# Peptides against a protein of PDB entry 6A30: the designs that were tried, part 56

Target 1, 150 residues: chain A of PDB entry 6A30
Amino acid sequence: AQDADNVLQPIMDLLDSNLTLFAKICEKTVLKRVLKELWKLVMNTMERTIVLPPLTDQTMIGTLLRKHGKGLEKGRVKLPSHSDGTQMIFNAAKELGQLSKLKDHMVREEAKSLTPKQCAVVELALDTIKQYFHAGGVGLKKTFLEKSPD

## One batch from the design tools (peptide; made by RFdiffusion4, then SolubleMPNN)

Design b2_p17_2_s2 (from b2_p17_2, 5 letters changed)
Fold by OpenDDE base, seed 3:
Structure b2_p17_2_s2 (fold): chain B 150 residues (1-150), chain A 17 residues (1-17)
Amino acid sequence: as target 1 above (150 residues)
Amino acid sequence: MKEEIEEAVLKSKEILF
């Protein structure tokens, strides 16, 4: 429940602010077109948020970086000899190569089925959004919301 | 996110007017 609310809250705040205005100003045919485009946008947003959690979720990167970060003891600032620049580039390239493997692992993990917990959060979120866009029959048809390829 | 929807709302307004 709370995880679904955290995913939905930014979307719902935005929809509530705009859809109330559109419902007052737009004729029924225009409103339905706007709702269809907003539906696609919301679905694409959910797909990006759930399938591609923004890299800014510091929790996963923070846990991976915290496991490797224990080794930087107080190395005395010795003056960088001219060879240290190449080693820093090589280490940065090696870290970028590990980030590429992490990206490949994330892409491979994205190809993994959502965890049962993630599926349950997505299902709950989708049902809430479908109800919102249906708006008691004033909004989009249930058949459109259920059969949308989005 | 907020900016993409503000842009989609702007594009939707341009279609309305």
Scores: peptide ipSAE 0.009, ipTM 0.391, DockQ to the pose 0.078
Fold by OpenDDE base, seed 4:
Structure b2_p17_2_s2 (fold): chain B 150 residues (1-150), chain A 17 residues (1-17)
Amino acid sequence: as target 1 above (150 residues)
Amino acid sequence: MKEEIEEAVLKSKEILF
């Protein structure tokens, strides 16, 4: 549990900030499309980010993600006008793109099979992210999250 | 990844507009 939370927390903090923004700016149809692409991205990122880190450097991932997440000051996001939504999506995508830089620090260890502990962390992480993207029914359908090939 | 996100955002923009 705690290890899953430590891995998820930086992703969840990033997603929460960006999805809260998208939920305010985007129409329901647009939001669903953005959520589907973010879902694919998060799944691909998790696969890469959980399979690649040595269990020993959880402190470094947490510190790198906390160093990048600490720049998200609780800026009172004034609801930007309709024109600013596109730039915010781009900025959110850029921030999610910085998760790929985490990969460059992780590349050094061989493709070891996930330990049972890592599998349990991934499963808990997946369930939490599924619940998050479902967002009490306002987000993605459970059937989409369950049948996603990602 | 960055390119995939930028592409996903571009595709999302093309669908928006």
Scores: peptide ipSAE 0.010, ipTM 0.404, DockQ to the pose 0.052
Fold by OpenDDE base, seed 2:
Structure b2_p17_2_s2 (fold): chain B 150 residues (1-150), chain A 17 residues (1-17)
Amino acid sequence: as target 1 above (150 residues)
Amino acid sequence: MKEEIEEAVLKSKEILF
């Protein structure tokens, strides 16, 4: 329970602030459309962020991309000697080899299935979000929230 | 709004993991 409340608090604070404003300014039909789009956005963001942990190894990709971005300004077209092509292929193969290790590390990180505790917290969190979007019957229908493909 | 929701979910993830 407490862990689910802590996980939800950042989302709920944002939703409460914005939906309170929308409830005051929007007609009921407009508000329902906004709620449906927000529901999709929350579910898709939770799925992508919680179920598919973003490869926070953006440190490696960011370091690789940051190294390649600085090199392009010195426009002196010296004719590539035949040796540079082999080195580019070797570097590309080395980068592909690092990408395969990254893929193995990604598959190994993707294989971090949510622990049973994390699953229980996420399930409780989802039920709370469904109740929030239902809003005592003035929000989205329970049948929509339960059967949402999102 | 989208970015704010993404940030809020990211913070929620940091608490969960």
Scores: peptide ipSAE 0.023, ipTM 0.484, DockQ to the pose 0.859
Fold by OpenDDE base, seed 1:
Structure b2_p17_2_s2 (fold): chain B 150 residues (1-150), chain A 17 residues (1-17)
Amino acid sequence: as target 1 above (150 residues)
Amino acid sequence: MKEEIEEAVLKSKEILF
């Protein structure tokens, strides 16, 4: 319980601030639409951040850049003359295509399986978020929150 | 908003792990 509350607190503080404003300014039908989009956003962000931790560790980007950076030998790039602009665009497009494959390779790195304790904390956290978005019946319907594919 | 939610979830992750 307490661990789930601590995990939720940063999200709940943000949601409370914004939803209090939206509840004051939005008509009920608009508010329900906003709540649905916020629900999807929260679920998607939680899934991506908790289950698929973003490789935002600058250390990993630094290590990847450091592994690829060793290939830049000191070749004096003679400035090629004006006609090769098309070839430079093609090479840049080819490098961008390789970055897409790098993204797919990086997504395959170990989705660190949550420990059973972490799973239980996330489940309790999700139940609390569902109750919050239900807001005693003035928010989203329980049936929507329970059947959400998110 | 989106970035703030992403940051809040990131902070929540730092508590969880």
Scores: peptide ipSAE 0.014, ipTM 0.370, DockQ to the pose 0.815

Design b2_p17_2_s3 (from b2_p17_2, 7 letters changed)
Fold by OpenDDE base, seed 5:
Structure b2_p17_2_s3 (fold): chain B 150 residues (1-150), chain A 17 residues (1-17)
Amino acid sequence: as target 1 above (150 residues)
Amino acid sequence: MKEEIEKAVLESKKVLF
């Protein structure tokens, strides 16, 4: 429950603010179009928030990158000899290759099956959001919410 | 419409807590 609330809270705050405004200013037909676009945005946000590895891994990568970035002591800028430039390019290419592998690993980790706990959070979140977007029948149709490819 | 959205929001919050 608490984990689902923490994931949903930012989305619900966004929805509460915007849908209240849109409900006041929009006709029903316009509101339904806005709701469809918000639905896509919410689904994409949930996917990114729940399916993307928690920012802790990016923070670890950022901290690892920041720890490796602090080790460049103010060593005397010897003008890179032509040989040093090639080695720097090779090292930069090697680092970029490692970053590419890391990105591919992150993309592969993005494809990791949700844990049973994450699945339960997503299901609860989806039901809540579907109910919210349905809005007692004044919002989106249930058939749209159930058949959305999002 | 606003009242129904507010009600649906309130009901959705009750399910979360």
Scores: peptide ipSAE 0.024, ipTM 0.461, DockQ to the pose 0.062
Fold by OpenDDE base, seed 4:
Structure b2_p17_2_s3 (fold): chain B 150 residues (1-150), chain A 17 residues (1-17)
Amino acid sequence: as target 1 above (150 residues)
Amino acid sequence: MKEEIEKAVLESKKVLF
């Protein structure tokens, strides 16, 4: 549990900030597309975060994700005018794009089989993220989340 | 939609703890 929380917390903090923003500024159809891309990104990031770094270096990824997540102060998001929404989406997409660059810093260590502990962390993480992206039925369909190749 | 996302996030956090 604690190890899963340590892995998930930086991702969830980033997602909470960005999805709250997207839910406010995006139309339902756009939001669903964003959620699908975020799902892929999160799955890819989790796979890398759990499989590639030895569990000892989680502090660096947590620090990188936390440095990028701290920039969204709980500022009273005044509903930006229609013009500001596009720029906010672009900025949020750019920040999320930095998660893809994390790939370049992760040394291709050989795909070591996940330890039973790492598997349990991944399973718990996946269930939590699936629930998050399903969002009580307003987010992604369960069938999409279960059939995702990611 | 927003409230449901916030609720789902909150519920997901409860499962982690």
Scores: peptide ipSAE 0.020, ipTM 0.455, DockQ to the pose 0.070
Fold by OpenDDE base, seed 3:
Structure b2_p17_2_s3 (fold): chain B 150 residues (1-150), chain A 17 residues (1-17)
Amino acid sequence: as target 1 above (150 residues)
Amino acid sequence: MKEEIEKAVLESKKVLF
């Protein structure tokens, strides 16, 4: 439940902000086209959020950085000598290189089946979103939502 | 959250209607 709520909240905020505008400015035929494109965008966003938790989830990077950051004791602010800037850039580039390898490992892990827990979260989220986009029959057709390749 | 989603779905229906 909580994990599904965390995935749905940003998507619902986006949809609530935009649907009122689209309903006011779009004719019925144009609105249906816009809803189809929004559906694709939402599906892509869910896939990225659930399968590839954004690196901006401060919790995972924060946990990885906190595991490596416990070694920085209260070392005295020595004035940065001119050599420290180049070394910091080199270390940052090396860390970015490791992040790129981690990204390649994560992309290879994308081929792994979602855990049963992740599948349950996705299923619950998808059912909610399908109901939202159907909007009691005035939105997208159920046949489109069920057979969408997205 | 569930109640907010139900409310958002209800509001979306009102707008589409």
Scores: peptide ipSAE 0.014, ipTM 0.420, DockQ to the pose 0.043
Fold by OpenDDE base, seed 1:
Structure b2_p17_2_s3 (fold): chain B 150 residues (1-150), chain A 17 residues (1-17)
Amino acid sequence: as target 1 above (150 residues)
Amino acid sequence: MKEEIEKAVLESKKVLF
């Protein structure tokens, strides 16, 4: 439980911030497209984060995510004007895109086989994230989440 | 939609603890 929470917390904090914004600004169809791209990004990031040794790189991802997370507390989200919403989506997409650049700095360390403990953490993390992306049926379909090759 | 996402997040957190 605690190890899965430590892996999930940075991802959940990122998702909570972005999905709350997207749920307010985006229409249902746009939100579903965003959720699909976020799903791919999260799956790719989790695979990389969990396969990497837990000690050194969690501090870097946690520090990168924590540096961006602290700035968002005090903004009473006034519904941005339509122009501000587009810019916020662009900025959020740019921030998410920077997480994809972390992909390029994650050297191909040999895909070390996950330990049984890491597998259990991944399974628990995946179930939680699937529930999150399903969002009581308003998000992604369970069939998409279960059949995703990611 | 927002409320359902917030609920799903809250429920997911309850499963982790």
Scores: peptide ipSAE 0.022, ipTM 0.461, DockQ to the pose 0.069

Design b2_p17_2_s4 (from b2_p17_2, 8 letters changed)
Fold by OpenDDE base, seed 3:
Structure b2_p17_2_s4 (fold): chain B 150 residues (1-150), chain A 17 residues (1-17)
Amino acid sequence: as target 1 above (150 residues)
Amino acid sequence: MKEEIEKAVLESKKILF
């Protein structure tokens, strides 16, 4: 339940904020086109949020890579003794090895079928979103929502 | 959640009517 809430809440906030605006400014024919594009956007966002590891993890990896890249500037670090240099290389190799394993785990999870729990969350989310976009018959047609390749 | 979803669907209907 709470996992579905965490996925749906940002999507619902986005939809509620934008639909009010679109209903005021768009003619009926234009509104239907906008709703179709919003449907695609929501499906893509949901797929990225549920199937892809949260952007926070990619941003952490990107920030970790960027933090390791910025450390190379101005410190004229005194040549550590032969023992300290070998330990630093060993620690750096160990960190790179852990990062590679994490990347392989992420790529391997991206290729894994959704867990039964994730599938149940996606199904519940999809039904809710379909009802929202149908809006009692004034929104998108059920046939479009059911047959959408998105 | 269910009540919030029902409210959001109800509000979406009001906007589209």
Scores: peptide ipSAE 0.013, ipTM 0.411, DockQ to the pose 0.042
Fold by OpenDDE base, seed 2:
Structure b2_p17_2_s4 (fold): chain B 150 residues (1-150), chain A 17 residues (1-17)
Amino acid sequence: as target 1 above (150 residues)
Amino acid sequence: MKEEIEKAVLESKKILF
């Protein structure tokens, strides 16, 4: 449980911030497209975060994810006009793009087989994230989440 | 949509804690 929380919490904090923003600004079709790209990003980030690092790098990823999550001040965002929405999407996409740069610094160390404990953490994390992205049927389809190669 | 996302987030947190 606690190990899964340590992996999920930074991801969930990022997702909470970004999805709340996207749900306010994006039309349903655009939101679903963003969710699909976020899903791929999250899966790739989880794979790297669980498979590659000794315990020391989880703090770095957690700190990086937490540092980017702090930039959304809980400002009482007046419903942004249509013009502000594009800039906010761009800024959110830029922040998500910085998660992709974390991709370049994690050198492909040998695909160490996940320990049984790591597998259990990944499975629990994956189920939680699938449920999150499904969002009671408003988000991504279960069939997409289950059959995704990501 | 926002409410369903917030609900899914809240439910996901309940599964973890």
Scores: peptide ipSAE 0.019, ipTM 0.408, DockQ to the pose 0.071
Fold by OpenDDE base, seed 1:
Structure b2_p17_2_s4 (fold): chain B 150 residues (1-150), chain A 17 residues (1-17)
Amino acid sequence: as target 1 above (150 residues)
Amino acid sequence: MKEEIEKAVLESKKILF
């Protein structure tokens, strides 16, 4: 439980912030497309984060995510004008894109086989993330989440 | 939609603890 929470918390904090924004500004069809791309990104990020040794790099990802997460004061989200919404999506996509650049630095470490403990953490994390992306049936379909090659 | 996402997040957190 605690190890899975430590892996999930940075991802969930990122998702909570971005999906709350997207749920407010996006139509259902656009939101589903965004959710699919976020799903791919999360799966790719989890694979890399969990294969890496837990001690050194969680501090870097946690520090990078913590530096960006501290700015969300509970400012009464005035619905941004349509122009502001596009810029916010672009900025959020840029921030998510910077997480994808972490992808290029992480490719260099040898594909170490997951330990049984790491596998159990991944499985628990995956189930939680699948439920999150399903969002009671308003998000992604369970069949998409279960059959995703990612 | 927002409420269902917030609910799913809350439920997912309850499973982890």
Scores: peptide ipSAE 0.020, ipTM 0.429, DockQ to the pose 0.069
Fold by OpenDDE base, seed 4:
Structure b2_p17_2_s4 (fold): chain B 150 residues (1-150), chain A 17 residues (1-17)
Amino acid sequence: as target 1 above (150 residues)
Amino acid sequence: MKEEIEKAVLESKKILF
């Protein structure tokens, strides 16, 4: 449990920040597209974060994700005018795009088989993230989350 | 939609803790 929380917390903090923003700014159809791309990104990031770093380097990814997540102070986001929404989406997409660059640093470690502990962490993480992206039925369909190749 | 996402996030956090 605690190890799953340590892996999930940085991802969830990033998702909470971005999805709350997207839910405010995006229409339902746009939001669903964003959620699908975020789902892919999160799955790819989790796979890398759990498979690639030895359990010891979780501090570095957590620190990188926390450094980017700390900028969203709980500022009472006055609903920005229609113009500000596009820039916020672009900035959020750029921040999410930087998670893809984490890809380049992680490529070098051999595909070590996940330990049973890591598998349990991944399973718990996946269920939590699936529930998160389903969002009580307003987010992604369960069938999409279950059939995702990611 | 926003409230449901916030609720789902909160529920997901409750499962983690």
Scores: peptide ipSAE 0.023, ipTM 0.451, DockQ to the pose 0.069

Design b2_p17_3_s1 (from b2_p17_3, 8 letters changed)
Fold by OpenDDE base, seed 1:
Structure b2_p17_3_s1 (fold): chain B 150 residues (1-150), chain A 17 residues (1-17)
Amino acid sequence: as target 1 above (150 residues)
Amino acid sequence: SEREEKLRKALEAVRAA
């Protein structure tokens, strides 16, 4: 469990910050779409992480993710006016674009074999992320989350 | 988890709006 937490920490920190902001500024339908796209991005990123060379560790990925997410680190944003809201949406969209770029920078290598322990950690990590995105039923549907290949 | 709870609350707030 602790190992899984360590693996997920950089991604989850970014997700917490971004999703908190998006939840405040997005309409329900838009937010759902954003969640789906983020889910896909996270899954793809994790997949790439597993196949990346040992020298490209989670720390490096975390650093890259944090670099791209710095614009949202201030946490909760208050939207006092319509103009401010529009600007925040624009900024949020820009940040999402940066995350997509990060995905493109991750080069897929030959799949690395995992030890049984590593497999268990990955499975636990995946379950944790699925639960996070499901959010007790108010987030993404389980059926959608389960369609992602392990 | 704490993170899950935070997201849940945020999403519930959106649904309630």
Scores: peptide ipSAE 0.274, ipTM 0.795, DockQ to the pose 0.079
Fold by OpenDDE base, seed 2:
Structure b2_p17_3_s1 (fold): chain B 150 residues (1-150), chain A 17 residues (1-17)
Amino acid sequence: as target 1 above (150 residues)
Amino acid sequence: SEREEKLRKALEAVRAA
């Protein structure tokens, strides 16, 4: 459990910050689409992390996220005034662009077989992320999340 | 989790709007 938390922490920090902003400025259908894209990105990130050396997983994720997280809104963002809506949307789009670039910078190495311990960590991490994106039913549908390849 | 709750609240706000 602790290992899973450590692996997820950098990703979750980024997600928390950005999703809070997106939720405030996006219409529901747009937000849903954004969530789906983020889900795919997170899954791809995890997949690529698994193939990396175990000792570098946390550091690699953190480094990559920090590298591409520059300019991202962190923490809880105040609701913009009506006049600031366009600017906020622009900023959100910019942030999404940075997240997308993260995928391109992650090089997948040759797949390594995971130890039983590593498998358990990955399973726990996946469950945690699925629950996060489902958000008690107000987020992505469970069926959608479960059909996504791990 | 706490993170899940934060997201849930944020998404609920969107639904309510």
Scores: peptide ipSAE 0.268, ipTM 0.792, DockQ to the pose 0.079
Fold by OpenDDE base, seed 5:
Structure b2_p17_3_s1 (fold): chain B 150 residues (1-150), chain A 17 residues (1-17)
Amino acid sequence: as target 1 above (150 residues)
Amino acid sequence: SEREEKLRKALEAVRAA
């Protein structure tokens, strides 16, 4: 459990900040799309982390999420005005466009075997993230989350 | 979790608007 927490902490901090901001400025349909793209990003990042031996889970996830979420850091603390919100949505749309292409640009590598401990950590991490994105039923549907590759 | 609750509240606010 502690290992899972350590791995997820940077990801969850970024997600908390970004989704809180998006929830304030986005319409429901847009927000749902953002959630789906972020889910895909997280899953793809985790896949790479598991498959690529030379890199640590924390460094890979942090780097990838930071790269895609960089535009969102600007609004982490500041509540947008109407004008600011419009610009932020525009910027977010551009970022989402990049995220949608992520699958096509990802290099597939052979998966490595995981130790029992690593498997347990991954399972805990996946459960935690699924619960987070589901958000008590107001976020993504369970059916969508369960069909996502992991 | 605390994080989940925070997100849930934020999303509920959007749905209620």
Scores: peptide ipSAE 0.289, ipTM 0.805, DockQ to the pose 0.078
Fold by OpenDDE base, seed 4:
Structure b2_p17_3_s1 (fold): chain B 150 residues (1-150), chain A 17 residues (1-17)
Amino acid sequence: as target 1 above (150 residues)
Amino acid sequence: SEREEKLRKALEAVRAA
Protein backbone atom coordinates (compact mmCIF):
# COMPACT_ATOMS: atom_id res chain seq x y z
CA ALA B 1 0.00 0.00 0.00
CA GLN B 2 2.73 2.41 0.90
CA ASP B 3 4.60 1.63 -2.28
CA ALA B 4 1.53 2.26 -4.37
CA ASP B 5 0.94 5.53 -2.60
CA ASN B 6 4.46 6.61 -3.27
CA VAL B 7 4.08 5.84 -6.94
CA LEU B 8 0.82 7.71 -7.30
CA GLN B 9 1.41 10.65 -5.03
CA PRO B 10 2.81 13.08 -7.59
CA ILE B 11 -0.05 12.53 -10.01
CA MET B 12 -2.66 12.46 -7.30
CA ASP B 13 -1.44 15.73 -5.87
CA LEU B 14 -1.78 17.34 -9.24
CA LEU B 15 -5.19 15.80 -9.78
CA ASP B 16 -6.44 16.96 -6.42
CA SER B 17 -5.41 20.49 -7.12
CA ASN B 18 -6.87 20.64 -10.59
CA LEU B 19 -10.06 18.72 -9.93
CA THR B 20 -10.90 20.84 -6.96
CA LEU B 21 -10.73 23.87 -9.17
CA PHE B 22 -12.57 22.23 -12.05
CA ALA B 23 -15.36 21.12 -9.77
CA LYS B 24 -15.92 24.69 -8.72
CA ILE B 25 -15.91 26.28 -12.13
CA CYS B 26 -17.22 23.65 -14.54
CA GLU B 27 -20.71 22.57 -15.38
CA LYS B 28 -21.26 18.91 -14.58
CA THR B 29 -21.18 17.66 -18.16
CA VAL B 30 -17.99 19.51 -18.85
CA LEU B 31 -16.52 18.23 -15.63
CA LYS B 32 -17.31 14.66 -16.59
CA ARG B 33 -15.55 15.12 -19.89
CA VAL B 34 -12.55 16.57 -18.14
CA LEU B 35 -12.47 13.64 -15.76
CA LYS B 36 -12.48 11.20 -18.64
CA GLU B 37 -9.59 12.91 -20.33
CA LEU B 38 -7.65 13.07 -17.11
CA TRP B 39 -8.24 9.39 -16.56
CA LYS B 40 -6.82 8.55 -19.94
CA LEU B 41 -3.87 10.78 -19.39
CA VAL B 42 -3.12 9.26 -16.02
CA MET B 43 -3.31 5.75 -17.40
CA ASN B 44 -0.96 6.59 -20.21
CA THR B 45 1.44 8.22 -17.83
CA MET B 46 1.43 5.20 -15.59
CA GLU B 47 2.04 2.93 -18.52
CA ARG B 48 5.11 4.86 -19.50
CA THR B 49 6.32 4.86 -15.95
CA ILE B 50 6.22 1.10 -16.05
CA VAL B 51 7.74 0.72 -19.48
CA LEU B 52 10.53 3.27 -19.42
CA PRO B 53 12.09 3.34 -15.98
CA PRO B 54 12.09 0.47 -13.56
CA LEU B 55 9.04 0.62 -11.38
CA THR B 56 9.94 1.23 -7.77
CA ASP B 57 8.23 2.46 -4.66
CA GLN B 58 9.93 5.75 -5.23
CA THR B 59 8.20 8.63 -6.92
CA MET B 60 9.20 7.71 -10.43
CA ILE B 61 6.23 9.56 -11.82
CA GLY B 62 7.42 12.64 -10.05
CA THR B 63 10.78 12.31 -11.65
CA LEU B 64 9.24 11.90 -15.06
CA LEU B 65 7.02 14.90 -14.51
CA ARG B 66 10.00 16.99 -13.59
CA LYS B 67 11.97 15.80 -16.55
CA HIS B 68 9.33 16.11 -19.19
CA GLY B 69 6.60 18.24 -17.70
CA LYS B 70 8.53 21.49 -17.93
CA GLY B 71 7.34 22.91 -14.68
CA LEU B 72 5.41 20.08 -13.15
CA GLU B 73 6.71 19.16 -9.76
CA LYS B 74 5.99 16.60 -7.15
CA GLY B 75 3.30 17.69 -4.78
CA ARG B 76 0.21 19.79 -4.77
CA VAL B 77 -0.09 22.60 -7.25
CA LYS B 78 -0.19 25.94 -5.53
CA LEU B 79 -2.66 28.35 -7.02
CA PRO B 80 -2.63 32.08 -6.50
CA SER B 81 -5.02 33.00 -3.73
CA HIS B 82 -6.18 36.25 -5.24
CA SER B 83 -6.68 35.14 -8.81
CA ASP B 84 -9.99 35.71 -10.49
CA GLY B 85 -11.93 32.95 -12.16
CA THR B 86 -10.37 33.52 -15.53
CA GLN B 87 -6.90 33.32 -14.15
CA MET B 88 -7.78 30.18 -12.26
CA ILE B 89 -9.01 28.53 -15.42
CA PHE B 90 -5.88 29.58 -17.20
CA ASN B 91 -3.69 28.14 -14.49
CA ALA B 92 -5.59 24.89 -14.48
CA ALA B 93 -5.37 24.62 -18.22
CA LYS B 94 -1.68 25.31 -18.08
CA GLU B 95 -1.07 22.52 -15.63
CA LEU B 96 -3.19 20.14 -17.61
CA GLY B 97 -1.33 21.10 -20.73
CA GLN B 98 1.97 20.38 -19.13
CA LEU B 99 0.77 16.95 -18.19
CA SER B 100 -0.26 16.35 -21.77
CA LYS B 101 3.13 17.44 -22.97
CA LEU B 102 4.66 14.86 -20.72
CA LYS B 103 2.95 12.19 -22.75
CA ASP B 104 4.31 13.58 -25.96
CA HIS B 105 7.86 13.79 -24.74
CA MET B 106 7.98 10.36 -23.25
CA VAL B 107 9.16 7.96 -25.90
CA ARG B 108 7.89 4.49 -25.36
CA GLU B 109 10.60 1.92 -25.11
CA GLU B 110 10.45 -1.82 -24.93
CA ALA B 111 8.35 -3.06 -22.09
CA LYS B 112 10.35 -4.21 -19.12
CA SER B 113 9.59 -7.31 -17.17
CA LEU B 114 8.18 -6.57 -13.75
CA THR B 115 8.94 -8.48 -10.62
CA PRO B 116 6.04 -9.94 -8.70
CA LYS B 117 6.40 -7.15 -6.20
CA GLN B 118 6.25 -4.51 -8.87
CA CYS B 119 3.19 -6.13 -10.38
CA ALA B 120 1.46 -6.07 -7.04
CA VAL B 121 2.25 -2.41 -6.61
CA VAL B 122 0.86 -1.59 -10.02
CA GLU B 123 -2.32 -3.51 -9.38
CA LEU B 124 -2.88 -1.79 -6.10
CA ALA B 125 -2.14 1.57 -7.63
CA LEU B 126 -4.66 0.94 -10.39
CA ASP B 127 -7.34 -0.06 -7.94
CA THR B 128 -6.69 3.01 -5.87
CA ILE B 129 -6.87 5.42 -8.73
CA LYS B 130 -9.98 3.76 -10.15
CA GLN B 131 -11.69 4.24 -6.83
CA TYR B 132 -10.58 7.83 -6.79
CA PHE B 133 -12.08 8.59 -10.17
CA HIS B 134 -15.23 6.66 -9.36
CA ALA B 135 -15.68 8.77 -6.25
CA GLY B 136 -18.36 6.63 -4.70
CA GLY B 137 -20.43 6.68 -7.83
CA VAL B 138 -20.56 10.39 -8.46
CA GLY B 139 -17.48 10.38 -10.63
CA LEU B 140 -16.75 8.21 -13.64
CA LYS B 141 -18.63 4.99 -14.18
CA LYS B 142 -16.85 1.76 -13.45
CA THR B 143 -17.49 0.55 -16.96
CA PHE B 144 -15.60 3.48 -18.35
CA LEU B 145 -12.71 3.00 -15.98
CA GLU B 146 -12.43 -0.65 -16.89
CA LYS B 147 -12.11 0.13 -20.57
CA SER B 148 -8.89 1.98 -19.99
CA PRO B 149 -5.70 0.03 -20.45
CA ASP B 150 -3.80 -1.04 -17.39
CA SER A 1 -9.08 7.67 1.19
CA GLU A 2 -9.04 11.32 2.06
CA ARG A 3 -8.38 12.22 -1.53
CA GLU A 4 -11.33 10.20 -2.70
CA GLU A 5 -13.58 11.78 -0.15
CA LYS A 6 -12.52 15.24 -1.18
CA LEU A 7 -13.27 14.54 -4.81
CA ARG A 8 -16.57 12.91 -3.94
CA LYS A 9 -17.68 15.94 -2.01
CA ALA A 10 -16.62 18.27 -4.76
CA LEU A 11 -18.48 16.29 -7.40
CA GLU A 12 -21.56 16.00 -5.26
CA ALA A 13 -21.63 19.72 -4.84
CA VAL A 14 -21.59 20.16 -8.59
CA ARG A 15 -24.26 17.55 -9.07
CA ALA A 16 -26.49 19.22 -6.55
CA ALA A 17 -26.10 22.67 -8.04
Scores: peptide ipSAE 0.269, ipTM 0.793, DockQ to the pose 0.080

Design b2_p17_3_s2 (from b2_p17_3, 7 letters changed)
Fold by OpenDDE base, seed 5:
Structure b2_p17_3_s2 (fold): chain B 150 residues (1-150), chain A 17 residues (1-17)
Amino acid sequence: as target 1 above (150 residues)
Amino acid sequence: SEREEKLRKALEEVRAA
């Protein structure tokens, strides 16, 4: 459990920051699409980490996600104070566009064999992230989360 | 978790708007 926590900390920090921002700038429909794209990004990043040669298992996933997250931020425009609905839609569309572009640059790789301990850590991490994105039923549906490739 | 609760609250605010 502690190993999983160590792996997840950087991921969760990134997700908290991004989703907090998106929740402020996106209406419901756009936000749902953003959540789905973030979920796919997380899954793709985790998959890549699993197939990469071992370096630092506790930091690799977080580092990859942070790198991609920073890339997304470069194209973002800050919201003015007291933005109207039109400005929010414009910003949300822009953010979603940037996220989509980032996703298109993601490359999936074939998974390598993991030790039983590594498998347990990954499984726990996946469960934790799924629970996070579900957000007590307010976030993504369980059906969608279970169908997502990992 | 605390993080999950934070996200839940944020999403609820959007749904209520």
Scores: peptide ipSAE 0.355, ipTM 0.834, DockQ to the pose 0.076
Fold by OpenDDE base, seed 4:
Structure b2_p17_3_s2 (fold): chain B 150 residues (1-150), chain A 17 residues (1-17)
Amino acid sequence: as target 1 above (150 residues)
Amino acid sequence: SEREEKLRKALEEVRAA
């Protein structure tokens, strides 16, 4: 539990800051879309960090930005006139490079497999993030959150 | 958690607007 908290602390700080801001400046439908995209970014970053530990932060960020940038463009969401939602997502994705800390905690010898302890940390981290994004039912739906890699 | 509650409150405000 303590290890999971240590891993999540920087991520949650970034999420808290960004989502608080987004909630204030985005209308409901845009905010929902932003939440979904951030969820995907977080999950994909975590997955890649664990599965591909040798990758640099820059490489991971670049890949995620390209992938989700295209997804955002494809989605064509209504954005607030005073804020560029696409740019916000890109900025958030860049900041989510802090997810590399997960690699520092979980990667020892560039191994692809996780120890039981590391698995437990990942599980706790995922559960915590799911609960966060669900936000007592006013955030993302549980069914959507369960589609993420576990 | 405290963080979850913070987000919940923020989202509720948007939903109510």
Scores: peptide ipSAE 0.322, ipTM 0.818, DockQ to the pose 0.085
Fold by OpenDDE base, seed 1:
Structure b2_p17_3_s2 (fold): chain B 150 residues (1-150), chain A 17 residues (1-17)
Amino acid sequence: as target 1 above (150 residues)
Amino acid sequence: SEREEKLRKALEEVRAA
């Protein structure tokens, strides 16, 4: 559990920061779309990070997300007006689009096998993230989340 | 979790608006 927490902490910090803002400024439909895109981004990044380097207490996932997500933090500003909010959403969407291309910039290395411990950590981490995005039923549907491979 | 609860509340507020 502690190992999973260490792996998830950087990711969750980024998600919390961005989703808190998006929840305040986005309409329901837009927010749902944003959640889906973030889910895809997280899963894609995790997949690449897990395959290339072995999982440790401090995973590269959070570092990679934070490094590339710095542009998203620029959008973390109080909205002075609705018009400014719209522009902010547009900019955030653009940045998210760029982040989704992270997989294309990953160095291709030979896939590394995970130890049983690492596998357990990954499974727990994935379950935790799925629960987070589901948000008690008001977030993404379980059917959507379960389509992602383990 | 606490984080999940935070997101849930945020999303519920959006749905209620």
Scores: peptide ipSAE 0.352, ipTM 0.832, DockQ to the pose 0.079
Fold by OpenDDE base, seed 2:
Structure b2_p17_3_s2 (fold): chain B 150 residues (1-150), chain A 17 residues (1-17)
Amino acid sequence: as target 1 above (150 residues)
Amino acid sequence: SEREEKLRKALEEVRAA
């Protein structure tokens, strides 16, 4: 549990700050879409970080943004003056790229496969982040979260 | 968790608006 917490701290700090801001500047339907895209982005980033350690942050971010960016652009975002919602989301995604450091905590060995201990930590981390995104029922649906790739 | 609660509150505010 403690190891999972340590692994998640950087992600959660970023998510807390960005989602708090997005909640204030986004309409409900747009915010929901943003949450879905962020979930996908987080999961894919984690996956790539673990499975493909040789990839750079820029490569991972670029690939993820290209794959999911179209969904974000379709929503109308009401932003404070002098702000662009798409740009804010992009910046958040960019910041998520820093999660490459997560591999240092989750993958101690040069092996591509995780040890049983590492797998357990990942499972705990995933459960925690799923719970976070569900947010007591006001966030993403459990069914959606459970079907998302790890 | 505390973080979950923060997000929940933030999202509830949006729903109420």
Scores: peptide ipSAE 0.324, ipTM 0.819, DockQ to the pose 0.084

